# Peptides against a protein of PDB entry 3PUK, part 15

Target 1, 227 residues: chain A of PDB entry 3PUK
Amino acid sequence: ERGLKSVVWRKIKTAVFDDCRKEGEWKIMLLDEFTTKLLSSCCKMTDLLEEGITVIENIYKNREPVRQMKALYFISPTPKSVDCFLRDFGSKSEKKYKAAYIYFTDFCPDSLFNKIKASCSKSIRRCKEINISFIPQESQVYTLDVPDAFYYCYSPDPSNASRKEVVMEAMAEQIVTVCATLDENPGVRYKSKPLDNASKLAQLVEKKLEDYYKIDEKGLIKGKTQS

## One batch from the design tools (peptide; aimed at target 1 E129)

Design b1_p25_1 (made by RFdiffusion4)
Pose (drawn by RFdiffusion4):
Structure b1_p25_1 (pose): chain A 227 residues (1-227), chain P 25 residues (1-25)
Amino acid sequence: as target 1 above (227 residues)
Amino acid sequence: AKEEALKALREAAEPFYEYKAEYEE
């Protein structure tokens, strides 16, 4: 099947689980709020065992160290989600697991990355960005994770216009992971209608996905596709 | 060009993830 959640599942399995899957052994997976919703969206937790995951745990709440099991961190590039990882490895009195495998749902800010590039420890065996920043609500419907996006788009023009841009970029980069997961590099068009916001956004997506496919690394897509 | 594009993407992602962390709190 080619359901939107089937496509995402095919990506997670190959880009995450298979990428660190050692045939004979199992791992503990750690999730933040987003990745929980993402995985619950495109599979049952039963399917995870077959993918090398014996236990899934919340990265937020404190956990007991299992120094003989390797950890699979499947998290978003969020300060909270990352600060929690640094609690397990490096500073201080660490560690908590035998090895660390980090998979970011989206591009990791240099600011956050540096905070883990230092307290690295031989543990962090891998750090990848897989670019899936959306929820496959239905086989043909997707939703983003841009908190309070509606308000910061139609609010007046007061002090909180600086956050409008923050929301506008968050939508743009997050939309780009939808195209990248579908292996599409579509042309961009907006409606040029009420308030003309789709124009500002259409430009951000156009610019960002040009920079994106200048890096992909998957090498499957470059230049505009038939979409 | 590749390094500059990557940097630009990462810099653009930074304010959002700070805002999202504040929202989660």
Fold by OpenDDE base, seed 4:
Formats: structure tokens, sequence, C-alpha cells
Structure b1_p25_1 (fold): chain B 227 residues (1-227), chain A 25 residues (1-25)
């Protein structure tokens, strides 16, 4: 079986690089914290060069304008990353790049999307969601990117119950994204702990998997697979 | 100006290589 890293790279190559590729054109790629980790885990700089990326830059940093080049934004749909993008293109006279291709790693909330549309629509050549919200560590191991997940999931404070649910939901979404990326519909396995977090997460994942494969754009219903 | 900007971007890519090194260990 191909390692998770290879699968993730293939998906990024197809969904991002092939989608915006133009022969002979080089782009600047902007990454945030998550996508930096993601790409670092599954590719080399030489791979990015082969895909027409001349340089990569951290979206959070102040950057010098390169107005003759188009920019490829591969970023998470977070307020922080979106705000940084808006700074690059918010002013018509002070655009940092020629145009933007935006690829979000996950669903972009309407609030953020509307913000982008209102300020930068003319500068955007592409805006897609590619649904990669996990980091592959090993061939079959991945890391979830949910801030403070441990704190809220294992907090004894009842006041954190609502936050715990939000965190669990986010984790479940990322797991489903892994399954979708691997084209797998797994039977969920878990080891329950006293706080029953694993069981709750498993239930959320199962529900989301069912919804995903039932409503899949291809109309394909897949049976359970081994994962 | 473009060359200088590109140089700056390359230098700013250093974190990418740092993260990669961490994952390879």
Amino acid sequence: as target 1 above (227 residues)
Amino acid sequence: AKEEALKALREAAEPFYEYKAEYEE
C-alpha cells in the first residue's frame, strides 16, 4: 500500500498544482502554519519546483511585493490566514502579487468567504476547497490539527463541555477527511477510556462517514473497508 | 527589486526545511 504521505502528495498535486498550472509560468506559494507542516511532511522543495513554484513564503510574515508574479495561496480557512491574504490584496493600488489562486484545506466559512469576496474578488483566479485537514506522520499515521484538543477533551470542568463538543466535531471532520483522501470507508475502532472521549469521537466519525459516502458527489455508496 | 524580493522569500522558506527535518527524524 502506498504510504499516506504519497497519497496526500498526489491529492495536493492533482487538486492544487495541476489545477492552476500554466506552462512556463512560475508562482509564489504562500503557506500558513498548517500547510507548511503538511507539505513538509509529504514533499521536498524540489518537488515544489517541479510544480512551478519558484519560492514559498509564510503568509503570516511581512513580505515584499512581487507584482509581476501570481501567487498560490495554500492555506487553512482561518481568520488569521484570511486576514493575511486580505492584506496582500485588500488595496487595489498595493497588491503584493499579480493575482491569487486560493486553495483552502477545508471548508471555508461563509463569513470568511464573504470577506474575501467583498475585498479581493477581482484578484482571485481560483478559489477552491480541497479537504485536506490532517498531517501525515507515517505511512498510516496522521496528526490532527485541533488547538487545545487535549485540554478540552480531558478537562474535568463542566463549563468546558460545549468546547469539548466543538473540538470533538473538528477532530471527527479531520478523520473523515483522511478517509476521503484514502478513499476508504473504515470500520471505526477505538479504545474507550473512563471519560468516554474515544467512544464519542468514534460515534461522530461513523455518523460523518455515513453522511459523506451517502451524499458523495459521485453518488457512490461504499461498504466498510479495513483501515 | 524582484530579485531581492525573491531572495527574501527564499530565506523565509527556511521554516519549511526546519519542519521537514523534524518529520524525517
Scores: peptide ipSAE 0.005, ipTM 0.291, DockQ to the pose 0.022
OpenDDE base, seeds 1, 2, 3, 5: peptide ipSAE 0.000, 0.000, 0.000, 0.000; ipTM 0.277, 0.288, 0.274, 0.267; seeds 1, 2, 5 fail the geometry check

Design b1_p25_1_s1 (made by RFdiffusion4, then SolubleMPNN; from b1_p25_1, 9 letters changed)
Fold by OpenDDE base, seed 3:
Structure b1_p25_1_s1 (fold): chain B 227 residues (1-227), chain A 25 residues (1-25)
Amino acid sequence: as target 1 above (227 residues)
Amino acid sequence: EKEEALKKLRESKEPAALYRAEYAE
């Protein structure tokens, strides 16, 4: 399959599984709501077994300790997911696994990152960010993980204008991550409706793509993270 | 500890991670 699902799986395999793989070693993988949907969309349990994952667990649920095994956390950089991780490793008495490999699906805010470092840095073998914040649906179709996007984008209430802009910014950022995953800088096309949401979003995406594909002084493509 | 964290970010080779490693305060 040459579709988006295959591309996403290859990226996860390279960025996550190949990065922490050790021959003969099995890991427990912890997922949150988003990454559960993500992996479900592009792989099967048999695929995960081939990558050295013995079982998958929901990070939000209470789990029994398996102290002899290392844990692979593939999670979103949210306070909820990070708090659950910290409960697993925040104290010696609460340490549920031998060690942790953490892979975030997007940029982790400094506040959360610092909180992790301060609490359990010794237990962490890897801590990386990978830019996958979308769900592939079909070969060229994907959905975004932006809370309340539908509500704010289509709300006729003027009081939601500010929040609408924030949501559109987040959507644009995630679309850029899709482009990065595909290694493409496509022209943006949209269908016009009575509301200019599509046009505004297109402009945001184009601007962010320009920033992402900026060539640095060394001739390398440099990604720019906006503050 | 911060230096080690930055190293891990750089190793990801993700554009955003590289940017943070080089320019984050």
Scores: peptide ipSAE 0.016, ipTM 0.463, DockQ to the pose 0.046
OpenDDE base, seeds 1, 2, 4, 5: peptide ipSAE 0.022, 0.009, 0.007, 0.009; ipTM 0.455, 0.357, 0.359, 0.350; seed 1 fails the geometry check

Design b1_p25_1_s2 (made by RFdiffusion4, then SolubleMPNN; from b1_p25_1, 10 letters changed)
Fold by OpenDDE base, seed 4:
Order: C-alpha cells, then structure tokens, then sequence
Structure b1_p25_1_s2 (fold): chain B 227 residues (1-227), chain A 25 residues (1-25)
C-alpha cells in the first residue's frame, strides 16, 4: 500500500518535471502559497534538485530577473498567481525569465486562461492542468484548501446556504483530484450527522467522479474501486 | 508563431478540465 505523499510526488514528477525536463537544463521554479505547502508535504529540496530545479521562488514576491534561465511555474489557477505570472512575462522588454512552463494544480478558468494567451502566449512552452488540489498529511490523510469551509458547512444561518453550496462544490472537486491522483473511483461512504453535509458532499463527489472518468486520458470509464 | 503558440497552449489543457468547463457552462 503506497503512501499518499509518495503517490502525490510521483504524480508531480510525471506530470510536471518529466514533462518539461531537458537534459542538463536547470530551471527556476515559481510557487504560490498552495504549491509551497504541497511540495513541502511530499518532497525535499534535494528531490527538486534532482528534477533540475536550481532554486525555488515565491511568485508573490518581487524577484530579480534571471533572463538566461527558463522558469517552471507550479501554481494554483487563481487571479493572484496568474497576475504575478503575467507581470513576469507581460512586458516583452522586461521578461524576468527566458521562457515559462506553467502547470496549474487545477482547472484554470477560461477568463484567466484567455488572459494568459492574450498577454504572453509566445513565452509559454507548456501550460497544463494537473489536478492536484490537496495536501497530503499521512498515508491516507489529506487536507483541502477551501477557505471558510468549516464555517459555512456548519453555519446555522440559512443566509449562508448559497455560500455553503459553493464551498461544498469546491470540496468535492478537490476530493475528486485526490481520487484522480490515486487512480481510484471509489464507492463513496459517509457517516450521517444531524446536518446533511456528508450526504450532499458524497453526492457531489460521485457526480464529479463520473464526469472525470468519462473523459479521462484513456477515454475509459473505470469501475468502482475500494474506498 | 502566435497562432501556433495558442494552439499549443490549448492542447496542453487536460481533457477532463476542458470537459468540466463545458459542462459547467
């Protein structure tokens, strides 16, 4: 039985590092808050060095140009991270790096994607979505990155129902990324509570799993696996 | 050159992500 951390690292290695690796080439890697936590949870700096990363930088920080080196952006598809990326490459005369490989941890909305295309498409060698939106904690434990999830899911205020739905959708999406990472299509199980949060989340996860596997890389629908 | 770059970027997106976008719209 494989630990979740090792599985996550293997996926990142395959989907990101192997995808952009060039023999003898070093890259600068740009991380945001989420991907910093993600990589910290499943690898060491020595691992990154082995993958051709010379240094990691925080995308939110002001950085000096290193124009002779290509940059590997491993970031979440958020306006903040995308804007920081665009600032690095938006000006043709002031590009911070030689070129960019960009890998999003999740689906990048068309609005953001189009913004990237319009501004700096010529500078981008790759732009992929790898669907890892969780932090592995233990062999079978992960945490979700959904702001205010606890508050809205357990809010007694009916006025928060709309926000609760949004949060539940986000949680379901991230759970699906875990399943995708583990290559599992589980039969969803849950314990009932006074609130129907668990059942609602389970339904959302099941629906999203079906959608995901219908159009997976192999075009196959996987049967139910053990959860 | 620009058109080729755009095409490359579009093709680099995961099929599942594209599908989700279509379904959610």
Amino acid sequence: as target 1 above (227 residues)
Amino acid sequence: DKEEALKKLRKSREPAALYRAEVEE
Scores: peptide ipSAE 0.028, ipTM 0.482, DockQ to the pose 0.051
OpenDDE base, seeds 1, 2, 3, 5: peptide ipSAE 0.022, 0.023, 0.019, 0.015; ipTM 0.434, 0.435, 0.434, 0.330; seed 5 fails the geometry check

Design b1_p25_1_s3 (made by RFdiffusion4, then SolubleMPNN; from b1_p25_1, 10 letters changed)
Fold by OpenDDE base, seed 5:
Structure b1_p25_1_s3 (fold): chain B 227 residues (1-227), chain A 25 residues (1-25)
Amino acid sequence: as target 1 above (227 residues)
Amino acid sequence: EKEEARKKLRESREPYARYRAEYAE
């Protein structure tokens, strides 16, 4: 048993691979930096082969077209990853693959979504948001993907206050995705010293969890659980 | 707006579901 890793894998298998699977069909899978780390943490290449993935490619790299094969994009909803996708299917050049299935690890902003829709809609067979934006480390341990989080959270410079708030908001959102993945609404506990960052983050998480679990996936109100 | 975004995420938007139907074999 791999604990959180197995839970994450099961979520990905259900939300991504089972969703687009066709018997006898192989796909090329495109990953970004985050999803590369994510999959590496919770599965093996043999697992991906069983799910119908023949080749894994880095979305950031220049790639040769394989126009006869469909592509599965498992990527974060960032401008960088979206831009790379648009390069593969944009109207300015021939598409690199036969068609695209897109699975975002988090909510895709409307601005990016509209950009995709306007440019590549005819090439897209599927587009979903699956809400997995963390890396499992151990059975009950995960890491967040928030750039410069440590620097801004511990910065003594008041000029970084606005950035700190943005970082904490992003962290809180990712923690909520962990809870959603584990189907938990935990009571949040924290240690505040030496800074109040943990307290502030905890408050943000609790607020977001309350909003999320106001109505769960089954349309039921879910009480707090232990984690 | 944030709540709406969360709702959309929970529901897993499928804006291109129609294309699957069109190209279904």
Scores: peptide ipSAE 0.025, ipTM 0.525, DockQ to the pose 0.042
OpenDDE base, seeds 1, 2, 3, 4: peptide ipSAE 0.024, 0.011, 0.019, 0.025; ipTM 0.526, 0.321, 0.494, 0.479

Design b1_p25_1_s4 (made by RFdiffusion4, then SolubleMPNN; from b1_p25_1, 11 letters changed)
Fold by OpenDDE base, seed 2:
Structure b1_p25_1_s4 (fold): chain B 227 residues (1-227), chain A 25 residues (1-25)
Amino acid sequence: as target 1 above (227 residues)
Amino acid sequence: SAEEARKKLRESKEPAARYWAEYAE
């Protein structure tokens, strides 16, 4: 239908909505900046209603408690989003919602995972990583959501070198999630730019793809495909 | 370990709290 957009929606439907669906139950869905963009790119509000979402809320905003309803957190595994979640459930006496289902768009670092575990594990019904950290634009086109990626990648300031590496790693991870979503292990193609960023990114992607596709879901070695 | 806990959380339909309790040590 809409190529990559349809694939992304199907993935979200299967990994998130179908996973936590309960007949007759409505949930409040909490989104961060990235997941707001992600969902807006591949679905409509009517689609979310069909999946049992009554209201969508921005996790970064101050929200009134709805203690009788369960909350679906579809968020990125960032300190900011996690901290907002913890504010909702960190206090036993002041929980914003009845319970939480958490779906991270990518790998959640151990530090954040442990922080959640230590603080409000009893309030969490689900906690999964679904590995969708890209925005589909067209049938075969997507954009990355890495904060200040352009700034750090093209910064001439050597003091930004460490941050540049972090950004490159994040970009590579997002590209790998696209491949995983599409069930492809493509050869990496790039064009050289004034900086060696493209080459470095390509190397990171290749390495991560190799690691990811060593063993597939069936325990088999997966060969490379052509994108 | 945290890694084992994550694996179980990804694969199971059981409440997350159960797995966190098992690996809290």
Scores: peptide ipSAE 0.046, ipTM 0.655, DockQ to the pose 0.042
OpenDDE base, seeds 1, 3, 4, 5: peptide ipSAE 0.025, 0.023, 0.021, 0.036; ipTM 0.503, 0.456, 0.513, 0.611; seeds 1, 5 fail the geometry check

Design b1_p25_2 (made by RFdiffusion4)
Pose (drawn by RFdiffusion4):
Structure b1_p25_2 (pose): chain A 227 residues (1-227), chain P 25 residues (1-25)
Amino acid sequence: as target 1 above (227 residues)
Amino acid sequence: ESEEEVEELKEKLEEMEELEEEAEE
C-alpha cells in the first residue's frame, strides 16, 4: 500500500531501526512528545519488537539506568528533548546506557548540537537527521507540529509579530520534510489571495527545499520532480 | 547567506560522521 503512513513507516524502518539494527540484539527506544505521536500514527507498538526495540520509554521522565543495553534516541531537535539526553550521557556522574544512537526528526540547530558535541562521550555511536516533521493523520492527510500557528498568522500587528516569522519558518521547514519523505522536489505556487501569506510562505519553502536538496545525502532526488 | 547555510549544514554532517568514527574506535 502507498498510504501516507505507509510511506513514513517505510522511512522510519530503513532510516532509523535498520540503520542501527544488530540482528542478534535488542535496544531501548526513547521518545519525546512528537516522536510518540509520530510512531503511534504509523504503527502499533507491537511491530517495534520485530524492529529491534524491546522497550520504549519517555525521554522526559527520569528512567533507571540499563548499562548493558544500547539506547535508540528518536527525538526532535528540541531544547527539552536534547537536555534530557545530556542527562544520560556526559555531565554529570553519568552514564545510563551502554551506547547512544541519536535520530533527529529534523535538522539539529548548531546551538543544541554543540551542547551534545561536547559532552559527547564515546557512547554516541551515531547522530542522524532523518527529516520527518509531520504526522500522517490519514493515508492522504498530513498535519504539522507548529504550536499556536493559526493565532500567530492572523493576529493583529502588535509586539508578537516577531513570532509570526518563527511560525512561518517552522511551517516552511516542516513542510519541506513532507516533500523529502515523499522523495518529491515539487514546484512552488501560492494562491495570491486573502492577505497574501501563501506568497511569503511559498518563497520560504522554495528557498529551503533548494538548500535542502543541496545536502540530502540520500541522493535519491535533486532538481524539480514531476509534482 | 543560502550558500553559508548549506556549508554550515555540510560541516555539521561531517562533524557527525567524524564523531561516529571516533565512537567506533
Fold by OpenDDE base, seed 5:
Structure b1_p25_2 (fold): chain B 227 residues (1-227), chain A 25 residues (1-25)
Amino acid sequence: as target 1 above (227 residues)
Amino acid sequence: ESEEEVEELKEKLEEMEELEEEAEE
């Protein structure tokens, strides 16, 4: 059985590297905090070299221009990462790279997407969403990238209720992207907790899974699998 | 040269990971 790490790598290879690969062309790859952790969890630098990446750079750092090379941005659809990208291409005279390929790990909000289109459209060769919002820890274990999830989910303070709902929604979305990546429609299992967080999350996941598989391009209705 | 470049890139990846861990703290 191919472990979760192998599945994630294959997804990235197919969705990102194979999509923008050109024979004999090297690219600089820009990573953010999440995508650095993600790639570190599922590949080695040698694997990236084989995919035509010569250098990896942190998108948040000040970087020297390499104007003759194209850049591959593999980043989260966050204001911080998008703003760093926009700084690289915001001025026609001060472009850091020759052109950009952008691959978002998740759905990019229209507000961010419109901001990119308005300022940098001429520099962008590709812009895609690949829906990889989890970090594989082990062959069958992953971590969700939801900031402060524990705090808001388990806070007894009623003032956090609205933020708790947002966190639960984000967690549910990431779980669905895992299921989609694994090509699985799990039967959701949970243990009840005093704050009913597990039940609420399970309901959100079930709803989103139903929506995903109903709209699936393959039109395949899959039965529930063991989770 | 290729092995040295790979090692340098590994170091960069590790450095990036360390910086991220420091930022989470």
Scores: peptide ipSAE 0.027, ipTM 0.542, DockQ to the pose 0.016
OpenDDE base, seeds 1, 2, 3, 4: peptide ipSAE 0.032, 0.030, 0.017, 0.017; ipTM 0.539, 0.545, 0.402, 0.402; seeds 1, 2, 4 fail the geometry check

Design b1_p25_2_s1 (made by RFdiffusion4, then SolubleMPNN; from b1_p25_2, 9 letters changed)
Fold by OpenDDE base, seed 4:
Structure b1_p25_2_s1 (fold): chain B 227 residues (1-227), chain A 25 residues (1-25)
Amino acid sequence: as target 1 above (227 residues)
Amino acid sequence: SSEEEVKKRKERLKEMEEIEKEAKE
């Protein structure tokens, strides 16, 4: 039986480390808040060393240039993380690292992607969207990285309706990433609540699952599984 | 639509590939 942590690690290993691996080469890895938590949940520093990572740096912090080394960015596609990346590579004369390998944990918005393309394209040797936007806790338990999810989903205040929708969308997206990571297309099950949040979320998940498998990287469409 | 999303993702993949080609390994 596969634990979720091991599955997540295997996914990261395959999609990130194996993808940019070069024999005898060490990289600096840049992490943001989410990916720090993610990696901490499913691997050890020794594991990262084995994958050719010499140093882990926080992307949000000021860092000294190491111009002779390539950098592996494993980050969320957020304005904050992207801006930090742009500062690292936005100027040819002031590049902090030799080159960049960028792996996003989710689909990068066009606005952010275009900024990267316009400013840093020549420095980017890899640019991938991995779609791992959850934290594994236990073998079958994970935490969604959606701020204030509980508050907005269960808020009785109608003024929070718009925020509730955004949160549900984000939750649904992350659930799909879990399913994708596990290679599962489950039938969605839920218990209805008075606010019908579970039903709405289920609908979103079903829709997104359908969309995901339509655009699957392998071109595969799977039927519903029991999960 | 799902079809539109598929198209967008395919386009994004192409763009990413193009970016990668600009950098010499």
Scores: peptide ipSAE 0.481, ipTM 0.893, DockQ to the pose 0.737
OpenDDE base, seeds 1, 2, 3, 5: peptide ipSAE 0.467, 0.472, 0.474, 0.476; ipTM 0.890, 0.890, 0.891, 0.892

Design b1_p25_2_s2 (made by RFdiffusion4, then SolubleMPNN; from b1_p25_2, 12 letters changed)
Fold by OpenDDE base, seed 2:
Structure b1_p25_2_s2 (fold): chain B 227 residues (1-227), chain A 25 residues (1-25)
Amino acid sequence: as target 1 above (227 residues)
Amino acid sequence: SSEERVKKRLERLKEMKELEKKAKE
């Protein structure tokens, strides 16, 4: 299938499930709000069962320990999701699962990563950033998930300037994840808006695209493609 | 600079790999 949903699923299968697969092993998968939506958009529960997932649980909810099973965390690198993970493994005596495989949907901030490293280092079998931070809707349509993006990007209040920059950074990162998922390096096209948000976003995207392809798995920089 | 950003990301990748080595198999 040529649809974006199929491409996203294939990427997740390769980057997450195939990466941590062990023959005969079942895992519990922990999802947050974003990854729940993401997986719901591109797969069925039967697909997850085929990938060795026995049950899916919400990371935000209180859960009973299943200490004999390993857990697959497919989560966004947010303070909320990371804090929930830390609660599962932060205590030496009260680990909820046998071990953790962590896959972040985006780049994890240094502050959060360092916190994980300091608290849960012995429990983490995998830690990767797979860079899928969008929801596929149609064959060629995706939706960005940036909370309050509209509010901050179009806010006339100068006190929101710092938050606006954070939102722009997040949006740029998500756009890059689309390109990476589709294996494309498009020339950035934009139309300037009154607040020049589009121009700023385009610049961020270009910089992030350059960074991504310089450090990708193949170590190859691709030329710009028609988009 | 772009070079500095790339270097930073490469360091992160190394850190993640090191983190995984600490887990008992």
Scores: peptide ipSAE 0.482, ipTM 0.895, DockQ to the pose 0.751
OpenDDE base, seeds 1, 3, 4, 5: peptide ipSAE 0.475, 0.468, 0.477, 0.471; ipTM 0.893, 0.889, 0.892, 0.892; seed 1 fails the geometry check

Design b1_p25_2_s3 (made by RFdiffusion4, then SolubleMPNN; from b1_p25_2, 12 letters changed)
Fold by OpenDDE base, seed 2:
Structure b1_p25_2_s3 (fold): chain B 227 residues (1-227), chain A 25 residues (1-25)
Amino acid sequence: as target 1 above (227 residues)
Amino acid sequence: SSEEEIEKRKKQREEMEKIEKESLE
């Protein structure tokens, strides 16, 4: 069995690098905190060079303009990452790069998308959501990246109930993206916790899996796989 | 209803954006 890392790399290669690949063209790749961890977990710098990436840069850092090169933004759909992108292209006179290809790791909120479209539309050559929002640790182990997930899921404060629901929804979505990446429809297994969060999360995952496979391009509901 | 579900999803996305912003500050 191919380890989760190899599956994730293959998906990124197909969905990102092959999608924007132009023969003989080198790009600068901009990463955020999540995508830095993601790529570091499943590839080497040599692999990125083979995909036409000359340099990787942190989107959060101040960077010198390289106006002759196109940039590949592989980033999470967060306000921070989007704001950094907007700083690179927001001014006509101060564009950091020639053009941008944007690949979001998850669904980009309409508010953020509209903000990008309004300010930088002429600089964007591609904008896609690839739905890879997990870090592969081991062959069958992954870590979800949901901000403050621990805090909201285990908060005793009732005022955080709505935020907890949102966090659980995001976690469920990420789990579904893992299943989609692996082409698996697993039976959901969980250990009950005092706050019953695991049961609620399991129900959300099951519902989202059903929705995903119903709308899958193949129109076929896959049977449950034993994983 | 489908409309209620759409509105719920919209609200969830807005709340997620708020959470992400607060976590980065």
Scores: peptide ipSAE 0.039, ipTM 0.311, DockQ to the pose 0.047
OpenDDE base, seeds 1, 3, 4, 5: peptide ipSAE 0.047, 0.031, 0.035, 0.031; ipTM 0.495, 0.472, 0.489, 0.503; seeds 1, 4 fail the geometry check

Design b1_p25_2_s4 (made by RFdiffusion4, then SolubleMPNN; from b1_p25_2, 13 letters changed)
Fold by OpenDDE base, seed 1:
Structure b1_p25_2_s4 (fold): chain B 227 residues (1-227), chain A 25 residues (1-25)
Amino acid sequence: as target 1 above (227 residues)
Amino acid sequence: SSEERIKRRKELREEMKKIEEEAKK
């Protein structure tokens, strides 16, 4: 039986490494905070070497140019990560790498995409969005990358109401990415609690699942699967 | 909202493809 970790790895291998792999070519891979955790949870360095990665670097750190090598950016679509990418390729004379392959873990906002397009288009050999915005912990367990999610969702403080909605929206989106990764359309079930957070989250997930399967890469609408 | 999202995604994919094609020239 292949656990969630193996499924996630298979998805990354197919969507990222197989997509940009060239025989005999090595790449430098740039990771951010989220993708570092993600890869650490589902693979080893030896696995990355087999996929043609010579070294992994933190995108937030100052790095020496390696102009003869292409770079594989596996990053989240955040302003911080994108800004670091732009610094690597923003100037034609100061390009840190030969070219860039960019794989975002989720939908890249138009604002960030436009910034990339305006400054680095000639350096980009590939730009793709993949739907993996969660960390597999165990065979059937995953963690959502939503900071302070539990604090805001269960806070009795009315001042956190607006943030609670934002957090729930983000959680729902990430749950949908899990379903996409697993190729599942689960029936959503929940247990009611005093704050009814589970009900609200369930509604958001259901709505987003419907939207996803209308626009999935395969163009296939799947029925409900067993959860 | 769903239709708008579909349209947006399609447009983004087309733009990404154009960028990739330009980089190959």
Scores: peptide ipSAE 0.108, ipTM 0.706, DockQ to the pose 0.723
OpenDDE base, seeds 2, 3, 4, 5: peptide ipSAE 0.030, 0.027, 0.023, 0.030; ipTM 0.555, 0.527, 0.460, 0.559; seeds 2, 4 fail the geometry check

